Peptides against a protein of PDB entry 6UG1. Designs and how they scored, part 55

Target 1, 304 residues: chain A of PDB entry 6UG1
Amino acid sequence: SNEERKRRKYFHMLYLVCLMVHGFIRNEWINSKRLSRKLSNLVPEKVFELLHPQKDEELPLRSTRKLLDGLKKCMELWQKHWKITKKYDNVGLYMRTWKEIEMSANNKRKFKTLKRSDFLRAVSKGHGDPDISVQGFVAMLRACNVNARLIMSCQPPDFTNMKIDTSLNGNNAYKDMVKYPIFWCEVWDKFSKKWITVDPVNLKTIEQVRLHSKLAPKGVACCERNMLRYVIAYDRKYGCRDVTRRYAQWMNSKVRKRRITKDDFGEKWFRKVITALHHRKRTKIDDYEDQYFFQRDESEGIPD
Target 2, 301 residues: chain A of PDB entry 6UG1 as posed
Amino acid sequence: SNEERKRRKYFHMLYLVCLMVHGFIRNEWINSKRLSRKLSNLVPEKVFELLHPQKDEELPLRSTRKLLDGLKKCMELWQKHWKITKKYDNEGLYMRTWKEIEMSANNKRKFKTLKRSDFLRAVSKGHGDPDISVQGFVAMLRACNVNARLIMSCQPPDFTNMKIDTSLNAYKDMVKYPIFWCEVWDKFSKKWITVDPVNLKTIEQVRLHSKLAPKGVACCERNMLRYVIAYDRKYGCRDVTRRYAQWMNSKVRKRRITKDDFGEKWFRKVITALHHRKRTKIDDYEDQYFFRRDESEGIPD

## One batch from the design tools (peptide; aimed at target 1 H22 K272 V273 H279)

Design b2_p23_3_s2 (made by RFdiffusion4, then SolubleMPNN; from b2_p23_3, 12 letters changed)
Fold by OpenDDE base, seed 3:
Structure b2_p23_3_s2 (fold): chain B 304 residues (1-304), chain A 23 residues (1-23)
Amino acid sequence: as target 1 above (304 residues)
Amino acid sequence: SLEQEILEKLQPLLEEFKEYLFS
């Protein structure tokens, strides 16, 4: 019905805001000075030097290569620190079906919200789910004075799915769900003037995204609970930015149709939400990023 | 708190979207 369409769109919007606020709160928690002091001790001086290379005036790419090597070593150090990767409770922050939402409304399951103190303890001990692990990795890089962002792929329910029964059948549903991450890291490369993508936990990969990311979900089964639509970046200075354009190959033709920003009202509204979460002044880094997004929009073209 | 300030900024935006859908 038209009413059910409105209901699903409204619930999608509310759920999206809740997810974006969750990302903001986690980004605040990983800025903990106490946590920073503990995590800095995990990084040897030689690795710290690789994270902060001098500018090679002859070939800036050499400086980028040192940074990439430093980030690789940080991923290896993080793997040694992280002792226990817990499975998600149910589906974690992956996309729920409409049926699961309706059933959950009837079941007053006390979601055990992780408190700040418990989060900081989990990161310090290296015990937690993959999201806590990624968030802790971002905290470690920030403790080493690296300009690292927490990235969150927000998974609100699909308001474009108008099927009554959206139940997902299958024993492998969890494996397919966790094949791609929901949280990852970006690191600013001051030499190339680009963000480097780092997945320290799931795919254990570092990439310089040009047109395609390895972190973008592929295949029907993986996309059922992980649809790339809202990739939000949270920086160390409480900046909030939509970086979906980096990871979406088909932003205009495919992704936009699945976003609240498909219409002008939704676009303006979503910009107000981002502005409400953005707590820093604009920088030259934002200018370079916006130029990159512009070039990606021009290269994709207008969808037919 | 910063969280409270964010919630206060977001509350009007939630109502604006509700009105847009159900008006």
Scores: peptide ipSAE 0.397, ipTM 0.897, DockQ to the pose 0.803
OpenDDE base, seeds 1, 2, 4, 5: peptide ipSAE 0.348, 0.378, 0.040, 0.379; ipTM 0.881, 0.890, 0.691, 0.891

Design b2_p23_3_s3 (made by RFdiffusion4, then SolubleMPNN; from b2_p23_3, 12 letters changed)
Fold by OpenDDE base, seed 5:
Structure b2_p23_3_s3 (fold): chain B 304 residues (1-304), chain A 23 residues (1-23)
Amino acid sequence: as target 1 above (304 residues)
Amino acid sequence: ELEEKILKELEPLLEEFKEYLFS
């Protein structure tokens, strides 16, 4: 019905706001001065120097290579720190089906919300789910004065799915779900004027995204609980930006159709949400990023 | 404080949207 379409659109937007606020809160928690002091001690001086290379005036690419090597070593250090990777309870922050939402509404299960103190203890001990691990990795880079931002792929229920039963079939559902991350890191490369993508936990990869990312979900089974629609970046200065364009090869032709921003009302509303979560002034880094997004939009073209 | 401020800024946007969808 039209009513069920409106209800699913509303619930999608409410859920999206809750996810984006969750990302903001986790981004604030990882700015903890107490955590920063502990995590900086994990990074040896030689690795710190690689994270802060001098500008090579002859070949700026040498400086980028040092930064990339520093980030690789930070991933290795983080793997040594992280002792216990917990499995997600049910689906974690991956996409729920409409049936799962209805069933959860009937089950008044007390959601155990992780408190700030418990989060900081989990990161400090190296005990937690993959999301806590990624968030802790971003905290370690920030403790080393790296301009690292937390990236969240927000997974609200698919309001474009109007099926009554949205149950997912198959025993491999968890394996396919966790194949691609929900949280990752980006690091600003001041030499190339680009964001470097870092997945320290899931794929354990560092990439300089040009046209496509390895972190973008591929295949039907992986996309059932992880649809690339809302990739939100949270920086150390409480900036909030939509960076979906970086990771979406087909933003205009495919991704936009699954976003609330497919219509003018949804675009205006989503801009208001981003603005409410964005607590810093614009910088030249934002200008370089917007120029990159513009070039990516022109290169994709208008879908026929 | 900042979390509470964000929630207060988002509540009107959620109500505006509820009105738009159910109007």
Scores: peptide ipSAE 0.166, ipTM 0.803, DockQ to the pose 0.788
OpenDDE base, seeds 1, 2, 3, 4: peptide ipSAE 0.120, 0.136, 0.143, 0.103; ipTM 0.774, 0.784, 0.789, 0.759; seed 2 fails the geometry check

Design b2_p23_3_s4 (made by RFdiffusion4, then SolubleMPNN; from b2_p23_3, 12 letters changed)
Fold by OpenDDE base, seed 1:
Structure b2_p23_3_s4 (fold): chain B 304 residues (1-304), chain A 23 residues (1-23)
Amino acid sequence: as target 1 above (304 residues)
Amino acid sequence: SLEEEILKKLEPLLEEFKKYLFS
């Protein structure tokens, strides 16, 4: 019905706000000065120097290569620190079906809310789910004065799916779900004027995204619980930015149709949500990023 | 808290959205 379409759109938007606020809160928690002091001690001086290379005036690419090597070594150090990777409770922050939402409304399951103190302890000990691990990695880079962002791929229920029952195939559902991350890191390269993508936990990869990312979900089974629609960046200064354009090869032709921003009302509303979560002034880094997104939109073209 | 400030900023957006969907 038209009413069920309106209801699903409403629930999608409410759920999206809750996810974006969750990302903001986790980004605040990883700015903990107590955590920063502990995590800085994990990074040897030689690795710190690689994270902060001098500008090579002859070949700026040499400075980027040093930064990439420093980030690789930080990823290796993080693997040594992280002792226990817990499975997600149920589906974690991956996408729920409409049936799962309706069934969950009837079940007063006490979701064990992770408190700030428990999060900081989990990161410090290296014990937690993959999301806590990624968030801790961003905290370690920030402790080394690296301009690292927490990235969250927000997975609200698909308001474009009007089917009542999307029975997910049970046996491989968890493996397919966790094949691609929900949280990752971006690091600002001051030499190339670009964001470097870092997945320290799931794919264990570092990439300089041009047209497509390895972190973008591929295949039907993986996209059932991880649909790339809202990739939100949280920086160390409480900036909040939509960076979906970086990771979406087909933003205009495919991704936009599954976003609330497909219509003018949804676009204006989503901009208000981003503005409410954005707590810093604009910088030249934002200008370089917006220029890159513009060039990516022009290169994709207008879908026919 | 910063969380409470964010929630207060989001409440009007949720009410605006309720009006839009149930209009």
Scores: peptide ipSAE 0.134, ipTM 0.786, DockQ to the pose 0.793
OpenDDE base, seeds 2, 3, 4, 5: peptide ipSAE 0.043, 0.032, 0.093, 0.039; ipTM 0.711, 0.632, 0.753, 0.705; seed 2 fails the geometry check

Design b2_p23_4 (made by RFdiffusion4)
Pose (drawn by RFdiffusion4):
Structure b2_p23_4 (pose): chain A 301 residues (1-169, 173-304), chain P 23 residues (1-23)
Amino acid sequence: as target 2 above (301 residues)
Amino acid sequence: FEIPDELKEELEEILDEAYEHLF
């Protein structure tokens, strides 16, 4: 019914707001001073110097390379620090079906509250699922004074799914791509470097294509790329989906609430509500990248 | 999660607008 269609659109908006806010608060917890000081001693002087390379006037590229080596070394040592990698209970934060949600609302059960202290204890011990692990990785980079963003792929239920049944054909297929990952600024190449230290264990300087964007019909059942939100050290919130969307204006726009005008205005209201800092020059360099990327997409196939 | 009051009130106003528009 058209009524159920409208409810799905609203609940989608509601669930999306909650997800984005959770990203906002989790990013706050990541900045915890007490935790940062402990995680900093995990980084040797050698690697620390690689994470803060000297300006190389003749060839800025060498500085970028040193940072990449440093990022690689950090990924490696984080693989060692993280001793226990749990499985997501049930579905984690991956996209759920309308049927699954309706049913979860029905069954109330018992849910162990988490809170901030328990999160900190888990990151310091090295116990957690991949979300906690990558989030802790970002906290470590920040304790070393690197401009690290937390990236979250918000996976609200699909408001474009009109079906009354909503059934699907696997765990391994869900976890192929991450919900959380990291970006780090390169002041020499003036670009954001994408880092996934937990799932794909890769570092990529995304230009026109990214390894992180999910592919194949089976894998996209639980992970439909729509809202890639970046949170930074100074409490910025930016929609960074353009970096990770091969067909943003075609394929992805149809799945986002921003396809109509009311939707874009509403979404902007939320981003602004979550962006608690003023514009820096880095924001401009990023907008320039997005503009060029937006104009290079062209006609679809 | 503990959401600050000002942020919570602002988000409620945004969702009320979406509710009135849709229903």

Design b2_p23_4_s1 (made by RFdiffusion4, then SolubleMPNN; from b2_p23_4, 9 letters changed)
Fold by OpenDDE base, seed 3:
Structure b2_p23_4_s1 (fold): chain B 304 residues (1-304), chain A 23 residues (1-23)
Amino acid sequence: as target 1 above (304 residues)
Amino acid sequence: MDIPEELKEELDKILEEFKEYLF
């Protein structure tokens, strides 16, 4: 019905805000001074020096290579620190079906919300789900004075899916779901003036995204619970930015149609949400990033 | 840090609009 279409749109908006606020709260938690002091001790001086290379005036690429090597070593150190990777409870923050949402509303399951103290303990011990692990990795890089962002791929229910039954049938549903991450890291490369993508936990990869990312879900089964639509970046100074354009090959032709920002009302609303979560002044880094996004929009073209 | 007031207001609007379609 038209009513069910409206209901799904509004529930998508509500769910999206809740996810974006969750990302903001986790970004605040990983700025913990107590956690920072503990995690900085995991990084040897030689690795710290690689994270902070001198500017090579002859070949800036040499400085970027040192940073990349430092980040690789940090991923290895993080894997040694992380002792227990827990499975997600149910689907974690991956996309729920409409049927699962309706069934969950009827079940008064007291979801034990993870408290800040429990999160800090989990990261400190190296015991938790993959999301906690990625968040802890961002905290470790920030403890080493690296300009690292927490990235969250927000997975609200698909308001464009008007099927009554949205049940997902399949024995491999969990493996396909967790094939691609929901959380990852970005690191600012001051030499190339670009963000470096780092997945320390899932794919264990470092990328300089040009047109395509390995973190973008591919294949029907993987996209059922992980649809690239809202990739939100949270920085150490409580900045909040939509970075979906980096990871979306087909932003204009495909991704936009699945976003609330497909119409002017949704664009204005989503801009208010981003603005409300953005607690810092604009910087030259934001200018370089916006220029990159502009070039990516021009290169994709307008869909016919 | 508390949820910004502008965000609460937007949540309340969505919730109110959502209630009109739940009942």
Scores: peptide ipSAE 0.036, ipTM 0.732, DockQ to the pose 0.267
OpenDDE base, seeds 1, 2, 4, 5: peptide ipSAE 0.029, 0.027, 0.023, 0.028; ipTM 0.707, 0.684, 0.656, 0.711

Design b2_p23_4_s2 (made by RFdiffusion4, then SolubleMPNN; from b2_p23_4, 9 letters changed)
Fold by OpenDDE base, seed 3:
Structure b2_p23_4_s2 (fold): chain B 304 residues (1-304), chain A 23 residues (1-23)
Amino acid sequence: as target 1 above (304 residues)
Amino acid sequence: MEIPEELLKELEKILEEFKEYLF
């Protein structure tokens, strides 16, 4: 019905705001001074020096290579720190079906919201789900004075799916769900003027995204609970930015149709949400990033 | 961590503007 379409659109937007606020709160928690002091001790001086290479005036790529090597070593150090990776409770922050949402509304299960103190203890001990692990990795890089962003792929229910029964059948549903991450890291490369993508936990990969990312979900089964639509970046200065364009190969042709920003009202609304979560002034880094997004939009073209 | 009250009020306003658009 038209009413069900309106209801699903509304619930998608409410859910999206809740997810984006969750990312904001986690980004504040990982800025903990107490946690920072503990996590900086995990990084040896030699690795710290690689994270902060001198500018090579002859070949800036040498400086980028040192940074990449430092980040690789940080991932290895993080794997040694992280002792217990817990499975997600149910589907975690992956996309729920409409049926699962309707069924959950009837179940007054008090979701035990993880408190700040419990989060800090979990990161500090190296015990938690993959999302806590990624968030802790971002905290470790920030403790080493690296300009690291927390990235969140927000998974609100698909308001474009108008099927009544959206039940997902299959024993492999969890494996397919967790094949791609929901949280990852970006690191600013001051030499190349680009963000480096780092997945320290799931794919254990470092990439410089050109046209597409390895972190973008591929295949029907993986896209059922992880649809790339809203990739939000939270920086150490409480900046909030939509970085979906980096990870979406087909932003204009495919991704936009699945976003609230498909129409002018939804774009204006979503801009207000981003503005509400963005607590810093614009920087030259934002200029370089916006220029990159512009070039990516021009290169994709307008879909026919 | 609680959502800062100012941020909560701003988000509530954004959500209310949206209800007015849908309904």
Scores: peptide ipSAE 0.172, ipTM 0.805, DockQ to the pose 0.824
OpenDDE base, seeds 1, 2, 4, 5: peptide ipSAE 0.043, 0.094, 0.043, 0.023; ipTM 0.713, 0.762, 0.624, 0.592; seed 2 fails the geometry check

Design b2_p23_4_s3 (made by RFdiffusion4, then SolubleMPNN; from b2_p23_4, 9 letters changed)
Fold by OpenDDE base, seed 2:
Structure b2_p23_4_s3 (fold): chain B 304 residues (1-304), chain A 23 residues (1-23)
Amino acid sequence: as target 1 above (304 residues)
Amino acid sequence: MEIPKELKEKLEKILEEFKKYLF
């Protein structure tokens, strides 16, 4: 019905706000001064120097290469620190079906929310799920004065799916769900004027994204619980930005159709949500990023 | 999870504005 379409659109938007607020709160927690002091001690001076190379005036690419090597060494140090990777409870923050949501509403299971103290302890000990691990890695880079963002791929239920039963076939293995991350890192390269993508936990990769990312889910089974639609960046100064354009090859032709921002009302509403979570002034870094997104929109073209 | 009071009030306004356009 038209009512069920409205209900699913509303619930999608409410769920999206809850996810974006979760990302914001985790971004505040990783700014903990107590955690920063502990995590800075994991990074030797030689690695700190690689994270902060001098500008090579002859070849700025040499400075970028040093930063990339420093980030690689930080990923190796992080793997040594992280002792226990827990599985997600059920599907974690991956996408739920409409049926799973309805069944969960009937089950008054007290969702035990992780407390700030427990999170900080988990990161300090190197014990937790992959999301806690990525968040801790961003905290370590911030402890080393690196301009690192926490990235969250928000997975609200698909409001464009109008099937009554949205049950996934029981064969969707936990392995297919976790094949791609929902949290990762971005690091500002002051030399190339670009964001570097870092997945320290899942794919263990560093990318300078041009047209496509390895972090973008591929294949039907992986996309059932991880659909690239809302990639939100949280910086150390409490900035909040939509960075979906970086990771979407086909933003205009495919991704936009699955977003609330497919219509003018949804675009205006989503802009209000971003603005409410954005607690800093605009910077030249935002100008370079917006220019990159503009160039990516021009290069994709308008879908036929 | 304690959401800062100001952020909670901003989000509640966004949600109430949103109800007026869907229903």
Scores: peptide ipSAE 0.038, ipTM 0.694, DockQ to the pose 0.768
OpenDDE base, seeds 1, 3, 4, 5: peptide ipSAE 0.023, 0.023, 0.025, 0.023; ipTM 0.657, 0.654, 0.649, 0.671; seed 4 fails the geometry check

Design b2_p23_4_s4 (made by RFdiffusion4, then SolubleMPNN; from b2_p23_4, 10 letters changed)
Fold by OpenDDE base, seed 3:
Structure b2_p23_4_s4 (fold): chain B 304 residues (1-304), chain A 23 residues (1-23)
Amino acid sequence: as target 1 above (304 residues)
Amino acid sequence: MEIPEELQKKLDEILEEFKEYLF
């Protein structure tokens, strides 16, 4: 019905705001001074020096290579720190079906919301789900004075799915769900003027995204609970930016149709949400990033 | 962690504007 379409659009937007606020809160928690002092001790001086290479005036790529090597070593150090990776409770922050949402509304299950103190303890001990692990990795890089962003792929329910029964059948549903991450890291490369993508936990990969990312979900089964639509970046200075364009190969042709920003109202609304979560002034880093997004939009073209 | 009051107010305004648009 038209009413069900309106209801699903509303619930999608409400859920999206809740997810984006969750990302904001987690980004504040990982800025904890107490946690920072503990996590900086995990990084040896030699690795710290690689994270902060001198500018090579002859070949800036040498400086980028040192940074990449430092980040690789940080991932290895993080794997040694992280002792217990817990499975997600149910689907975690992956996309729920409409049926699961309707059933959950009836079940007054008191979700034990993880408190800040419990989060800090979990990261500090190296015990938690993959999302807590990624968030802790970002905290470790920030403790080493690296300009690291927390990235969140927000998974609100698909308002474009108008099927009544959206039940997902299959024993492999969890494996397919967790094949791609919901949270990852970006690190600013001051030499190349680009963000480096780092998945320290799931794919254990470092990439310089050109046209597509390895972190973008591929295949029907993986996309059922992880649809790339809203990739939000939270920086150490409480900046909030939509970085979906980096990870979406087909932003204009495919991704935009699945976003609230497909129409002018939804674009204006979403811009207000981003603005409400963005607590810093614009920087030259934002200029370089916007220029990159512009070039990516021009290169994709307008879909026919 | 509680949402800062100023942020909560902005979010509530955004959500209310949205309700008025859909309904």
Scores: peptide ipSAE 0.025, ipTM 0.693, DockQ to the pose 0.823
OpenDDE base, seeds 1, 2, 4, 5: peptide ipSAE 0.022, 0.023, 0.024, 0.024; ipTM 0.649, 0.643, 0.650, 0.635

Design b2_p23_5 (made by RFdiffusion4)
Pose (drawn by RFdiffusion4):
Structure b2_p23_5 (pose): chain A 301 residues (1-169, 173-304), chain P 23 residues (1-23)
Amino acid sequence: as target 2 above (301 residues)
Amino acid sequence: SLFEQLYDETKEKFEEVMEELEE
């Protein structure tokens, strides 16, 4: 019914707001001073110097390379620090079905509250699922004074799914691509470097294509790329989906609430509500990248 | 539910954002 259609749109908006705010608060917890100081001693002087390379006037590229080596070394040592990698209970933060949600609302059960202290304890011990692991990785980079963003792919239920059944055909297929990952700024190439230290264990300087965007019909059942939100050290919140969307204006726009005007205005209101800093020059360099990327997409196939 | 769990963790900030959305 048209009524159920409207409810799905609203609940989608509601769940999305909650997810984005969770990203906002979790990013706050990541900045914890007490935890940062402990995680910093995990980084040797050699690698620390690689993470803060000297300006090379003749060829800025060498500086970028040193940072990549540093990022690689950090990924490696984080693989060692993280001793226990749990499985997501049930579905984690991957996209759920309307049926699954309706049923979760029905069954209330018992839920162990988490809070901030328990999160900190888990990152220091090295115990957690991949989301905790990558988030902790970002906290470590920040303790080393690197401009690290936390990236979250918000996966609210699909408001474009009109079906009354909503049934699907696997765990391995869900976890193929991450919900959380990291970005680091390169002051030499003036670009954001994408880092996934937990799932794909890769570092990529995304230009026009990215390894992180999910592919194949089976894998996209639980991970439909729509809202890629980046949170930074100074409490910025930016929609970075353009970097990770091969067909943003075609394929992805149909799945976002921003397709109509009311939707875009509303979404902007939330982003602004979550962006608690003023505009820097880096924001401009990023907007330029997005503009160029927006104009190079062209006609679809 | 998963929502209720997330809501409990984000309650004050979530309500603030909802109040701004009502403006």

Design b2_p23_5_s1 (made by RFdiffusion4, then SolubleMPNN; from b2_p23_5, 13 letters changed)
Fold by OpenDDE base, seed 3:
Structure b2_p23_5_s1 (fold): chain B 304 residues (1-304), chain A 23 residues (1-23)
Amino acid sequence: as target 1 above (304 residues)
Amino acid sequence: SLLDFLISLTKEELEKVLKILKE
């Protein structure tokens, strides 16, 4: 019905705000001074120097290569620190079906909310789910004075899916679900004036995204619980930015149709949510990023 | 459900959501 379409749209909006607020609060927690002091001790001086290379005046690319090597070594150090990767409770922050949402209303499952103290202890011990591990990795880079962002791929239920029964085939669902991450890292390269993408936990990859990312879900089964629609960046100064354009090859033709921002009402509403979560002034880094997004929009063209 | 997701939110998360929704 038209009423059910409206209900699903409003539910999607509320769920999206809650996910974005969750990402914001996790970004506050990883700025803990106590955690920062502990995690800085994991990075030896030689790796710290690679993270902060001098500007090569002859070839700026050499400075970027040093930073990339430093980030690779940080990823290796993080693997040594992280002792226990827990499975997600149920589907974690991956996308739920409408049926799962309706059925869970009837099951008063005590969802144990992780407290700030428990999160900080989990990161410090190296014991937790993949999301906690990525968040801790961002905290370690920030402890080394690296301009690292926490990235969150927000997975609200698909308001464009009007099917009641999406019978997701159960057993293979977890492997396909966790094939691609929900959380990752971006690092500012001051030499190339670009964000470097780092997945330290899932794919264990570092990339300089041009047209497509390895982190973008591929295949029907993987996209059932991980649909790239809202990729939100949280920086160390409490900035909040929509960076979906970086990871979406087909933003205009495919991704926009599945976002709340497909219409003027949704665009204005989503801009209000971003503004409410953005607590810093604009910087030259934002100008370079917006220029890159503009070039990506021009290169995609208008969908036929 | 939205209720389970909302129940999974901390008091601080709920207060921030409510603030954004009231603005």
Scores: peptide ipSAE 0.065, ipTM 0.741, DockQ to the pose 0.422
OpenDDE base, seeds 1, 2, 4, 5: peptide ipSAE 0.033, 0.085, 0.028, 0.136; ipTM 0.714, 0.759, 0.708, 0.793; seeds 2, 5 fail the geometry check

Design b2_p23_5_s2 (made by RFdiffusion4, then SolubleMPNN; from b2_p23_5, 9 letters changed)
Fold by OpenDDE base, seed 1:
Structure b2_p23_5_s2 (fold): chain B 304 residues (1-304), chain A 23 residues (1-23)
Amino acid sequence: as target 1 above (304 residues)
Amino acid sequence: SFFEQLLKEVKEEFEKVLEILKE
């Protein structure tokens, strides 16, 4: 019905705000000074120097290569620190079906909301789920004065799915769900004027995204619980930015149709949510990023 | 309901964010 369509749209909007606020709170927690002091000790001086290369005036690319090598070594150090990777409880922050939402409405399952103290302890000990591990990795880079962002791929229920039964066919194997991350890192390269994508936990990859990312879900089974629609960046200064354009190859033709921003009302609403979570002044880094997004929109073209 | 609990958690998180923003 038209009423059910409206209900699913509003529920999607509410769920999206919850996820974005969750990301904001986790971004605050990883700015903990106590955690920063502990995590800085994991990074040897030689690795710290690679994270902060001098500008090579002859070939700026040499400085970027040093930064990339430093980030690779930080991933290796993080793997040594992280002792226990816990499985997610149920589906974690991956996308729920409408049926699962309706069934969960009847079950007063206490979501064990992880407290700040428990999070900080988990990161410090290297014991937790993959999301906590990524968040801790961002905290370690920030402890080394690296301009690292926490990235969250928000997975609200699909309001474009109007099927009554949205039960996933078969044992949606935990392996297919977690094949692609929900959280990752971006690092600002001051030499190339670009964000470097870092997945320290899942794919264990560093990439300089041009047209496509390895972190973008591919295949039907992976996309059932992980649809790239809302990739939100949280920086160390409490900036909040929509960076979906970086990771979406087909933003205009495919991704936009599954976003609340497909219409003017949704665009204005989503802009208000971003503005409410963005607690810093604009910087020249934002200008370079917006220029990159503009060039990506022009290169994709307008869908026919 | 899950929705009421989610709304409550959102309200509580928003209240915490608002408290953090008031500091």
Scores: peptide ipSAE 0.025, ipTM 0.643, DockQ to the pose 0.227
OpenDDE base, seeds 2, 3, 4, 5: peptide ipSAE 0.020, 0.019, 0.019, 0.020; ipTM 0.608, 0.599, 0.599, 0.609

